# Ledger of designs, part 76: peptides against a protein of PDB entry 7C96

Target 1, 73 residues: chain A of PDB entry 7C96
Amino acid sequence: PVIPDDFRCPISLELMKDPVIVSTGQTYERTCIEKWLQAGHGTCPKTQQTLTSTVLTPNYVLRSLIAQWCEAN

## One batch from the design tools (peptide; made by RFdiffusion4, then SolubleMPNN)

Design b2_p25_4_s2 (from b2_p25_4, 14 letters changed)
Fold by OpenDDE base, seed 1:
Structure b2_p25_4_s2 (fold): chain B 73 residues (1-73), chain A 25 residues (1-25)
Amino acid sequence: as target 1 above (73 residues)
Amino acid sequence: LSVEEILKRIEELQEQLKKLKEELE
């Protein structure tokens, strides 16, 4: 089955396992965005906006939706 | 492309965009 675009990491383009939200509101796979931040970047990869915070917030709702989709497919 | 390759490309594009914006100032 085709993975919904909203369930794919903007960076890896793969189904997110640990989705996290950055200060701009965009969601990424945790490992992907952590690598970006660890490289010294302070911008959102997708929007180019400057991050007001480097805090990563788990997207539990999306994680649940992805889990439900995986169970059905 | 691997994740690292994609991130590197994003980095390059962001740098190019930054330079372009500075030139227009």
Scores: peptide ipSAE 0.445, ipTM 0.814, DockQ to the pose 0.199
Fold by OpenDDE base, seed 2:
Structure b2_p25_4_s2 (fold): chain B 73 residues (1-73), chain A 25 residues (1-25)
Amino acid sequence: as target 1 above (73 residues)
Amino acid sequence: LSVEEILKRIEELQEQLKKLKEELE
């Protein structure tokens, strides 16, 4: 079935396994955004906005929604 | 495209946007 857009990482375009939220409110796959940050970038890949923090917050709600969707499909 | 290739492309595009914005200021 078609994967909901909100369940796909803006970078990898794949179903997120470990979604994390950046300071801009956008959610990415942890591995993808960590690579971006480790490369020395301080902006949000999707919105181009400057990150006020490099802290990554796990999006447990989305993770749960994705898990439920995967179980149903 | 691999994740690395996508990240590289994003980096390039962001740099281009940065230069363009500076030129318009």
Scores: peptide ipSAE 0.432, ipTM 0.809, DockQ to the pose 0.208
Fold by OpenDDE base, seed 3:
Structure b2_p25_4_s2 (fold): chain B 73 residues (1-73), chain A 25 residues (1-25)
Amino acid sequence: as target 1 above (73 residues)
Amino acid sequence: LSVEEILKRIEELQEQLKKLKEELE
């Protein structure tokens, strides 16, 4: 089955296991965005917007949707 | 295409974009 684009990390292009939201509202796989931030970057990889915070908020809603999709497929 | 390679490519493209903008100033 084809993975919905909204369920894929913009960086890894793989199904997200631990989706987190950055200050710009974009969602990434935690490990991917952490690597980006640890490299000293302060922008959103997808939109190029400047991050107002480095806080990563778990996207529980998306995580649940992905889990439901995985269960059905 | 590892995650590290993708991140590096994004970094490179961002830098190229920055240089182009500076050249147009």
Scores: peptide ipSAE 0.439, ipTM 0.807, DockQ to the pose 0.201
Fold by OpenDDE base, seed 4:
Structure b2_p25_4_s2 (fold): chain B 73 residues (1-73), chain A 25 residues (1-25)
Amino acid sequence: as target 1 above (73 residues)
Amino acid sequence: LSVEEILKRIEELQEQLKKLKEELE
């Protein structure tokens, strides 16, 4: 089945397994955004906005939604 | 494209955008 756009990482374009929210409110796959940050970048890959924090907040709601979707499909 | 290649491309595009913005100043 077609993966909902909101369930795909803006970077990898794949179904997110560990979605995390950055300070701009965008959600990414943890490994993808961590690689970006580790490379020394301080901006949001999708919006180019400067991150006010490098803290990554787990998106538990989305993770649950994705899990439910995977179970149903 | 691998994730690394995509990130590299994003980096390049952001740099280009930065330069363009500077040129417009």
Scores: peptide ipSAE 0.441, ipTM 0.812, DockQ to the pose 0.207

Design b2_p25_4_s3 (from b2_p25_4, 12 letters changed)
Fold by OpenDDE base, seed 5:
Structure b2_p25_4_s3 (fold): chain B 73 residues (1-73), chain A 25 residues (1-25)
Amino acid sequence: as target 1 above (73 residues)
Amino acid sequence: LSVEEILEIIAKLQEQRAAEAAAAA
């Protein structure tokens, strides 16, 4: 089965296990975006927008959708 | 490519785009 694009991390291109939302509203795998921030970057990897916050909000809805998809496939 | 390598590529691309945008402004 093909993984839906919305379920893939824009960075790793892999199925997200711990999706988090950055200030721009874009969702990434937690470990990926944390590495990005730790490297000293202050922009959104996907959109290049400046991040107004380093807070990472868990995307529980997407997490659940991915889990359901994994169970069905 | 490792995640770290991908991130650095993204960073480099962003820098290039920013520079190009600034030059075009």
Scores: peptide ipSAE 0.620, ipTM 0.878, DockQ to the pose 0.227
Fold by OpenDDE base, seed 2:
Structure b2_p25_4_s3 (fold): chain B 73 residues (1-73), chain A 25 residues (1-25)
Amino acid sequence: as target 1 above (73 residues)
Amino acid sequence: LSVEEILEIIAKLQEQRAAEAAAAA
């Protein structure tokens, strides 16, 4: 079945396994955004907005939704 | 494309946009 766009990482374009939220409100796969930050970038990959913080907040709600989708499909 | 390659492309595009915006200011 077709993977919902909101379930795909904007970077890898794959189904997210460990989704995290950045300061701009965008969600990415943890490993992808960590590589971006480790490379010395301080912006949001998708929106180009400057990040006010490098803190990554786990998106537990989305993780649960993805898990439910995977079980049903 | 690997994740690393995609990130490099994104970075390059952002740099270009920033340069264009700075030149227009």
Scores: peptide ipSAE 0.615, ipTM 0.877, DockQ to the pose 0.204
Fold by OpenDDE base, seed 3:
Structure b2_p25_4_s3 (fold): chain B 73 residues (1-73), chain A 25 residues (1-25)
Amino acid sequence: as target 1 above (73 residues)
Amino acid sequence: LSVEEILEIIAKLQEQRAAEAAAAA
């Protein structure tokens, strides 16, 4: 089945397993965005906006939606 | 492409955009 684009990490382009939200509101796979931040970058990979915070908030809603999709497909 | 390779590409693209914007200013 075709994976919905909203369920794919903008970086890895793979189905997200641990989606997290950055300060700009974009969601990424935790591992991917952590690598980006650890490399010293302070912008949002997708939008190029400067991050006001490096805090990563788990996107539990999306995680649940992805889980439900996986169960159905 | 590995995740790290993709991140490097993204970083390079952002740098290029920033440089282009600076040159246009």
Scores: peptide ipSAE 0.608, ipTM 0.873, DockQ to the pose 0.215
Fold by OpenDDE base, seed 1:
Structure b2_p25_4_s3 (fold): chain B 73 residues (1-73), chain A 25 residues (1-25)
Amino acid sequence: as target 1 above (73 residues)
Amino acid sequence: LSVEEILEIIAKLQEQRAAEAAAAA
């Protein structure tokens, strides 16, 4: 089945397994955004906005929604 | 493309946009 766009990481374009939210509110796969930050970048990959914080907040709601989708498909 | 390759492309694109924006300011 077709994966909903909201469930795909903007970077990897794959179904997110560990979605995290950056300071801009955008959600990414943890591994992807961590690599971006470790490379020394301080902007949001998708929006180009400067990140006010490098803290990554787990998106538990989205994780749950993805899990439910996976169970149904 | 690997994730690393995609990130490099994104970085390059952002750099280009920043340069264009600065020149147009």
Scores: peptide ipSAE 0.619, ipTM 0.879, DockQ to the pose 0.218

Design b2_p25_4_s4 (from b2_p25_4, 14 letters changed)
Fold by OpenDDE base, seed 5:
Structure b2_p25_4_s4 (fold): chain B 73 residues (1-73), chain A 25 residues (1-25)
Amino acid sequence: as target 1 above (73 residues)
Amino acid sequence: LSVEEILKRIEELQKKLEKEKEEKE
């Protein structure tokens, strides 16, 4: 089945397992964005905006939607 | 994905987005 674009990480291009939201509102796979930040970057990979915070907020709604999709497909 | 691979993927992402932006203008 075709994976919805909103369910794919902009970095890994794969179905997100642990989606997190950065300060710009963009969502990424936790592992991907954490490694980006650990590498010394302080910008949003997609928008290139400076992150006002390095706090990553779990996207529980999206995580749930993805889980439901996986169960149905 | 390794850190190196992630950096590569982000570089490609930014290239694609920039190209798309320019084409839409």
Scores: peptide ipSAE 0.535, ipTM 0.848, DockQ to the pose 0.786
Fold by OpenDDE base, seed 2:
Structure b2_p25_4_s4 (fold): chain B 73 residues (1-73), chain A 25 residues (1-25)
Amino acid sequence: as target 1 above (73 residues)
Amino acid sequence: LSVEEILKRIEELQKKLEKEKEEKE
């Protein structure tokens, strides 16, 4: 089955398992964005906007939607 | 994904987005 675009991490291009939201509102796989930040970057990979915070907020809504999709497919 | 692979993927992502932006202009 075709994976919805919103369910794929912009970096890994795979179905997200632990989606997190950055300060710009974009969502990424936790492991991907953490490694990006740990490498010393302070911008949003997709938008290139400077992050106002390095806090990563779990996207529980999306995580739930992905889980539901996985169960059905 | 390794850090190196992630950096590469992001670079590719940014290039694609830049091209998309230019096409819409």
Scores: peptide ipSAE 0.504, ipTM 0.841, DockQ to the pose 0.857
Fold by OpenDDE base, seed 3:
Structure b2_p25_4_s4 (fold): chain B 73 residues (1-73), chain A 25 residues (1-25)
Amino acid sequence: as target 1 above (73 residues)
Amino acid sequence: LSVEEILKRIEELQKKLEKEKEEKE
């Protein structure tokens, strides 16, 4: 079935397994955003806004929704 | 995904978003 857009990482375009929220409120796959930051970038990939922090907050709500969707499909 | 692939994907993402802005402009 078709994967909901909100469940796919804007970078990998794949179903997120470990979604994390950046300071701008956007959510990405942990691995993708970590590599972007490690490469020396300090902006949000999608919005291009400057990140006020490099802290990545786990998106537990989305993670749960994705898990439920996977179980049903 | 490698770092190189991630950088490429982000570039493509930004290009798509830019095109969408120009189309709606």
Scores: peptide ipSAE 0.523, ipTM 0.844, DockQ to the pose 0.795
Fold by OpenDDE base, seed 1:
Structure b2_p25_4_s4 (fold): chain B 73 residues (1-73), chain A 25 residues (1-25)
Amino acid sequence: as target 1 above (73 residues)
Amino acid sequence: LSVEEILKRIEELQKKLEKEKEEKE
């Protein structure tokens, strides 16, 4: 089945397993965004906006939706 | 994905988004 665009990480282009929200509101796979930040970057990969915070907030709602999708497909 | 691959993917992402922006404006 086709993976919904909102369920895919903008970076890995794969189904997110641990989606996290950055300060700009964009969601990425935790591993991907962490490596980006650890590499010394302080901007949002997609929007290129400067992150006001490097805190990564788990997107529990999306995680749940993805889990439900996986169960149904 | 390795760090190198991630950096490359982000570069490609930004390139695609830029092209999309140029086409729509």
Scores: peptide ipSAE 0.541, ipTM 0.851, DockQ to the pose 0.849

Design b2_p25_5_s1 (from b2_p25_5, 12 letters changed)
Fold by OpenDDE base, seed 2:
Structure b2_p25_5_s1 (fold): chain B 73 residues (1-73), chain A 25 residues (1-25)
Amino acid sequence: as target 1 above (73 residues)
Amino acid sequence: MEVQPLGYSLEEVLEYLKKALEEHK
């Protein structure tokens, strides 16, 4: 099955398992974005916008949608 | 953003590579 683009992490390009939202509104796989931030980067990988915060907010809605998609496909 | 002495920042380079990868998938 073809994975919807919105369900893929912009970094790993893989289906997200633990999606988190950054200050720019973009969603990434937690592990991926954490590694990015730990490397000292302060920007959004996808948009290159400076992050106003390094807080990562779980995207529960997307997580649920992905789970539903996985069950259906 | 990470400040680089010359050329593109590491972040820009990574973004470029990411896009290149996406285009080939």
Scores: peptide ipSAE 0.026, ipTM 0.477, DockQ to the pose 0.028
Fold by OpenDDE base, seed 1:
Structure b2_p25_5_s1 (fold): chain B 73 residues (1-73), chain A 25 residues (1-25)
Amino acid sequence: as target 1 above (73 residues)
Amino acid sequence: MEVQPLGYSLEEVLEYLKKALEEHK
């Protein structure tokens, strides 16, 4: 089955397991975005917008959707 | 889908490009 683009991390291109939302509203795999921030970046990888916060919010809705998709496929 | 690299080393760039190409096959 083809993984929906919205379920893939914009960085790793892999199915997200622990999706988190950044201040810009974009969602990434936690591990990927943490490495990005730890590298000293202060922008959103995909949009290049400046992050107003480095807080990462778990995307529970997406996590649930991905889980449902995995069960069906 | 647009891919974004975590680093800027040649090795890292090539790795992400490789992944991107594979996803478009």
Scores: peptide ipSAE 0.023, ipTM 0.487, DockQ to the pose 0.063
Fold by OpenDDE base, seed 3:
Structure b2_p25_5_s1 (fold): chain B 73 residues (1-73), chain A 25 residues (1-25)
Amino acid sequence: as target 1 above (73 residues)
Amino acid sequence: MEVQPLGYSLEEVLEYLKKALEEHK
């Protein structure tokens, strides 16, 4: 089925399983953004804005929406 | 979706694109 763009990680382009929010408000797959940060980058991959924090906050709302979509499709 | 250079190998990037294409086939 056609996966909504908002449900895809901006990095992997795959359906997100563990979406997390960075300081800029953008959401990525946890493993993808962790690899980016571990490589020494301090900017948001999508927006190129400087990250004010490396804390990753789980996007539970989006996770739930994706789960519901997967169940229906 | 457009992405910024991430430092991944060309092979990894192509694999991601391939998977995305297959899911929309």
Scores: peptide ipSAE 0.021, ipTM 0.483, DockQ to the pose 0.045
Fold by OpenDDE base, seed 5:
Formats: sequence, structure tokens, C-alpha cells
Structure b2_p25_5_s1 (fold): chain B 73 residues (1-73), chain A 25 residues (1-25)
Amino acid sequence: as target 1 above (73 residues)
Amino acid sequence: MEVQPLGYSLEEVLEYLKKALEEHK
């Protein structure tokens, strides 16, 4: 089955398992965005916008949607 | 421009294609 683009991490291009939201509203796989931030970057990988904070918020809604999709496919 | 860690490595792409061909032949 074709994986919805919104379910793929913009960095790894893989199905997200632990999606987190950054200050710009974009969602990434936790491990991917953490590595990005640890590398010294202060921008959003997808939009190149400056992050107002480095706080990562779990995207529970998306996590649930992905889980449901995985069960159906 | 800022360098981004986007996409798959060559090895990952080849592995994916190999698997896809084996499962859909």
C-alpha cells in the first residue's frame, strides 16, 4: 500500500513512529529532529524558518492516525 | 544554504527496490 505523505518524516522519508511537533508546526520523527538540533541547527528542516524554541511536542493525533493506518494495511 | 539530512542513502534505495521486486514478481 502507498504510505500517505503526511505520515512520512520529512527528514527520513519513513513512516513516523514517534512524531513530534516543532515551533513552526511541522512534524518530524523524534530521533531525526533531535539529531538535527544536536548538530547545531536552529531552523525547521522543511520550511527553513527559525525555530522560536527547541521544545518538541508529541503529536498524539498523528501517532494514532498512523497506528490506525498500519492496522488497516 | 543549510545542508539537510533528507532522503535515503544509495544503499537504502537499492535495498528497498530489491525487496519491492521480490515481493511483486
Scores: peptide ipSAE 0.026, ipTM 0.390, DockQ to the pose 0.055

Design b2_p25_5_s2 (from b2_p25_5, 12 letters changed)
Fold by OpenDDE base, seed 5:
Structure b2_p25_5_s2 (fold): chain B 73 residues (1-73), chain A 25 residues (1-25)
Amino acid sequence: as target 1 above (73 residues)
Amino acid sequence: MEVQPLGYTLEEVLEHLKEELEKHR
């Protein structure tokens, strides 16, 4: 079935396994955003807004929703 | 402006960009 857009990483377009929230409120796959930051970027990939922090917060709610979706499909 | 989804992993995109830059050197 088609993966819901909200469950896909904006970078990889793949189903997120470890979704994390950046300071702008956008959510990405952890590995993707970490590589982005490691590459020297200080902006949000999707919005191009400057990140006020490089702290990544696990999106447990979304992770749970994705897990539930995976169980059903 | 909003950035469009890449469609590839970041590494794949960066690898592709690197290759393209080398070709146009």
Scores: peptide ipSAE 0.029, ipTM 0.489, DockQ to the pose 0.028
Fold by OpenDDE base, seed 1:
Structure b2_p25_5_s2 (fold): chain B 73 residues (1-73), chain A 25 residues (1-25)
Amino acid sequence: as target 1 above (73 residues)
Amino acid sequence: MEVQPLGYTLEEVLEHLKEELEKHR
């Protein structure tokens, strides 16, 4: 089935396994955003907004939703 | 499930990001 857009990482376009929220509120796959930050970028890939913090907050709600979707599909 | 592009290397990540940004311009 088609993966819902909200479940795909804006960078990899793949189903997220470890979704994390950045300071701008956007969610990415942890590995993807970590590599982006490690490359020296200080902006949100999707919105280009400057990140006020490099803290990555696990998106537990989304992780749960994705898990439920995977279970049903 | 749909086949999705890979994004495991920095180059792949940046490539996908670039493509997505261009599509939405």
Scores: peptide ipSAE 0.043, ipTM 0.551, DockQ to the pose 0.105
Fold by OpenDDE base, seed 2:
Structure b2_p25_5_s2 (fold): chain B 73 residues (1-73), chain A 25 residues (1-25)
Amino acid sequence: as target 1 above (73 residues)
Amino acid sequence: MEVQPLGYTLEEVLEHLKEELEKHR
């Protein structure tokens, strides 16, 4: 089935399994954004805005929505 | 807000961002 755009990581373009929110409000797959940060980058990949924090907050709502979608498909 | 197109891999994303950075220097 067609994966909703909002369920795909902006970096990998794959269905997110562990979505996390960065300080700019954008959501990425945890492993993808962690690798980006480990590479020494301090900006949001999608918007290029400077991150005010490197803290990654789990997007529980989106995770739940994705899980529900996966169960139905 | 400006939103950049992203690639399929981190390498592609990085390359795109580098190019955009040069264009907007």
Scores: peptide ipSAE 0.031, ipTM 0.516, DockQ to the pose 0.027; fails the geometry check
Fold by OpenDDE base, seed 3:
Structure b2_p25_5_s2 (fold): chain B 73 residues (1-73), chain A 25 residues (1-25)
Amino acid sequence: as target 1 above (73 residues)
Amino acid sequence: MEVQPLGYTLEEVLEHLKEELEKHR
């Protein structure tokens, strides 16, 4: 089955397991964005916008949608 | 516009993103 683009991490391009939202509103796999931030970057990988915060908020809605998709496929 | 990286290993993707961002500095 083809994985929906919205369910793939913009960095790894793999199905997200722990999606988190950054200050710009973009969602990434937690592990991927954490490594990006630890590398000293202060911008959003996808949009290149400056991050106003390094807080990562779990995207529970997307997590649920991905879980439902995985169950159906 | 920055070219999106191909889906390889995390390290390779991060390196590509870093290179592309540096080109725009």
Scores: peptide ipSAE 0.024, ipTM 0.524, DockQ to the pose 0.033

Design b2_p25_5_s3 (from b2_p25_5, 10 letters changed)
Fold by OpenDDE base, seed 1:
Structure b2_p25_5_s3 (fold): chain B 73 residues (1-73), chain A 25 residues (1-25)
Amino acid sequence: as target 1 above (73 residues)
Amino acid sequence: MEVEPLGYTLEEVLEYLKKALEEHK
């Protein structure tokens, strides 16, 4: 089956393994967004909104949903 | 699980996004 769009990282376009939420509410693969931030960027890649924080919060709900999907497909 | 085509490399995407953001400033 085709991977749901919500399960793909907006950057890598691949199935997320370690999804994290940024201050704008968007979710990315941890390694992708970390590299983006490390490069000196302070905006959300997808929305271009300025990040109010560089804290990355694990998206446990999405991680669980992805795991369930992978198990079923 | 179906194998999906590989997307752009992270480096390519980051470069694209960087340029796009600069152009929209």
Scores: peptide ipSAE 0.023, ipTM 0.485, DockQ to the pose 0.044
Fold by OpenDDE base, seed 4:
Structure b2_p25_5_s3 (fold): chain B 73 residues (1-73), chain A 25 residues (1-25)
Amino acid sequence: as target 1 above (73 residues)
Amino acid sequence: MEVEPLGYTLEEVLEYLKKALEEHK
C-alpha cells in the first residue's frame, strides 16, 4: 500500500525502521543521518537549517506508529 | 505520550561507525 509521507525518511525516501529526531525537529532514518553527519555536514538535510546540536534522539512515538501501520497493512 | 531519551551524541555515533568499520575488515 501507499506509505504515508511522514513515515518515509527524507533522505532515503524509504519507510523508516529506526527514526531519529535532529535539533531542527526533523526525523530521519538513523543510518542515513549518521552518514550525513559523519561526512561533516552541520545542517539539516531537508531544511538546510544549521543544527544546534549533533544529538540524535530516537523517535519512539513515530517508531510505534510505523510499526502499527505495518501490522495493519 | 512517551518520554524521549536524550539520544546519542555525534561522538558516540562516530565511535559506533568506527567499530563497525573495524569489524568489517
Scores: peptide ipSAE 0.022, ipTM 0.408, DockQ to the pose 0.034
Fold by OpenDDE base, seed 5:
Structure b2_p25_5_s3 (fold): chain B 73 residues (1-73), chain A 25 residues (1-25)
Amino acid sequence: as target 1 above (73 residues)
Amino acid sequence: MEVEPLGYTLEEVLEYLKKALEEHK
């Protein structure tokens, strides 16, 4: 089955396992965005907006939706 | 504007994004 675009990390293009939300509201795989930030970037990869915070908030809702999708497919 | 990565590995994707962001400056 085709993975919904909203379930794919904008960076890895793979199904997210540990989705986190950045200050711009975009969601990425934790490891991907952490590596991006560790590389010295302070912007959102997808929107190019400057991050007002580097805090990563777990997207529990999306994690649950992805888990449900995986069980059904 | 929105950036869409085309890399095959994480490193390639990050490099692509880096270049794309620089091109928008």
Scores: peptide ipSAE 0.022, ipTM 0.517, DockQ to the pose 0.033
Fold by OpenDDE base, seed 3:
Structure b2_p25_5_s3 (fold): chain B 73 residues (1-73), chain A 25 residues (1-25)
Amino acid sequence: as target 1 above (73 residues)
Amino acid sequence: MEVEPLGYTLEEVLEYLKKALEEHK
C-alpha cells in the first residue's frame, strides 16, 4: 500500500524507522538529518529555517503510529 | 518555501537541498 506522507522522511521519502524532531518541529529519519547536520548545515531541510538547536528528540508518538500502520498493512 | 526533494539517493537529495538553500532568496 501507499505510505502516508506524514510517515515519510522529508529527505529520503521512505517510511521512517527512527523519527526525530528538530527545533523547528519538523520530523526526519535520524540517519538522514544527522548526515545533513554533519555536512555542516544548520538549517531545517524542509523549511530552510535556522535551527535554534541541533538536539534531536525522538518522536515516540509518530513511531507508535507508524508501527500500528505497519501491522495493519 | 518548503523543499520537496525527488526520490533520489541520500547524497543526491542532500545536494539538491543544498542547491535549493543557496538559491533561496
Scores: peptide ipSAE 0.021, ipTM 0.514, DockQ to the pose 0.032

Design b2_p25_5_s4 (from b2_p25_5, 12 letters changed)
Fold by OpenDDE base, seed 2:
Structure b2_p25_5_s4 (fold): chain B 73 residues (1-73), chain A 25 residues (1-25)
Amino acid sequence: as target 1 above (73 residues)
Amino acid sequence: VEVQPLGYTLEEVLEYLKKALEEKK
């Protein structure tokens, strides 16, 4: 089945397993965005907007939705 | 929207190595 775009990490383009939200509201796979930040970048990979915070917030809702989708498909 | 490329610039790599060397001392 085709993976919904909203379930794919903008960076890896793969199904997210540990989705996290950045300050811009975009969601990425945790490992991907952490590597990005570790590289010294302070912008949102997708929007290029400057991050007001480097805090990564787990997107539990999306995680749940992805899990449900995986079970159904 | 195009995602910014991941990776380190040469400058970042050099800075990393520099720090690593200093820490070894």
Scores: peptide ipSAE 0.036, ipTM 0.451, DockQ to the pose 0.024
Fold by OpenDDE base, seed 4:
Structure b2_p25_5_s4 (fold): chain B 73 residues (1-73), chain A 25 residues (1-25)
Amino acid sequence: as target 1 above (73 residues)
Amino acid sequence: VEVQPLGYTLEEVLEYLKKALEEKK
C-alpha cells in the first residue's frame, strides 16, 4: 500500500515511528531531526525557516494515526 | 531535546539532506 505523504518523514522519506514537531510546525522522525540539530543546524529542513526553538514536541496525534494506518494496511 | 543552533544556508541544507538520503540507500 502507498504510504500517505503526511506519514513520511521529510528527511528519511520513510514511515515515521516517533514523529516530533519543530517550532515551524513541521513534523519529522525524531532520530532524523535530532541528528540534524546535533550537527548544529538551526533551520527547518523542509521550510528553511529559522527555528525559534530547538525543542522537539512529540506528535502524539500523528503517531496514533500512523499506528492505526499500519494496523489497517 | 534542545540543541544550540548555528544556522546554515539553503544550499547547505539541501546538500545535507541529499547526502543523508543517499547514505540510507
Scores: peptide ipSAE 0.049, ipTM 0.540, DockQ to the pose 0.030
Fold by OpenDDE base, seed 1:
Structure b2_p25_5_s4 (fold): chain B 73 residues (1-73), chain A 25 residues (1-25)
Amino acid sequence: as target 1 above (73 residues)
Amino acid sequence: VEVQPLGYTLEEVLEYLKKALEEKK
């Protein structure tokens, strides 16, 4: 089935397994955004906005929604 | 000094790949 856009990482374009939220409110796959930050970038990959923090917050709600979707599809 | 060829930043490469993948969908 077609993966909902909100369930795909903006970087990998794949179904997220460990979604995390950045300071701009965008959600990415943890491994993808960590590699981005480790490369020395301080902006949001999708919006190009400057990150006010490098803290990554787990998106538990989205993780749950993705899990439910996977069970149904 | 040896002049290095001009290259793309990581951001540019990732943006290009993102667009390419979206186009193939």
Scores: peptide ipSAE 0.033, ipTM 0.455, DockQ to the pose 0.027
Fold by OpenDDE base, seed 5:
Structure b2_p25_5_s4 (fold): chain B 73 residues (1-73), chain A 25 residues (1-25)
Amino acid sequence: as target 1 above (73 residues)
Amino acid sequence: VEVQPLGYTLEEVLEYLKKALEEKK
């Protein structure tokens, strides 16, 4: 089945397993955004906006939605 | 808006290439 765009990581383009939210409000796969930050980047990969914080907040709502989708497909 | 390129470590690149070669055999 076709994976909804909102369920795909903007970086890996794969179904997210551990989605996290950055300061700009965008959501990425945890491993992807961590690698991005570790590489020395201080911007949002998708929007190119400067991050006001490097804190990553788990997106539990999206994780739940993805899990439900996976069970149905 | 186009996503900025993600950098990979040398180890990750080599692992990817190794896997790709094995899958083509």
Scores: peptide ipSAE 0.032, ipTM 0.426, DockQ to the pose 0.034

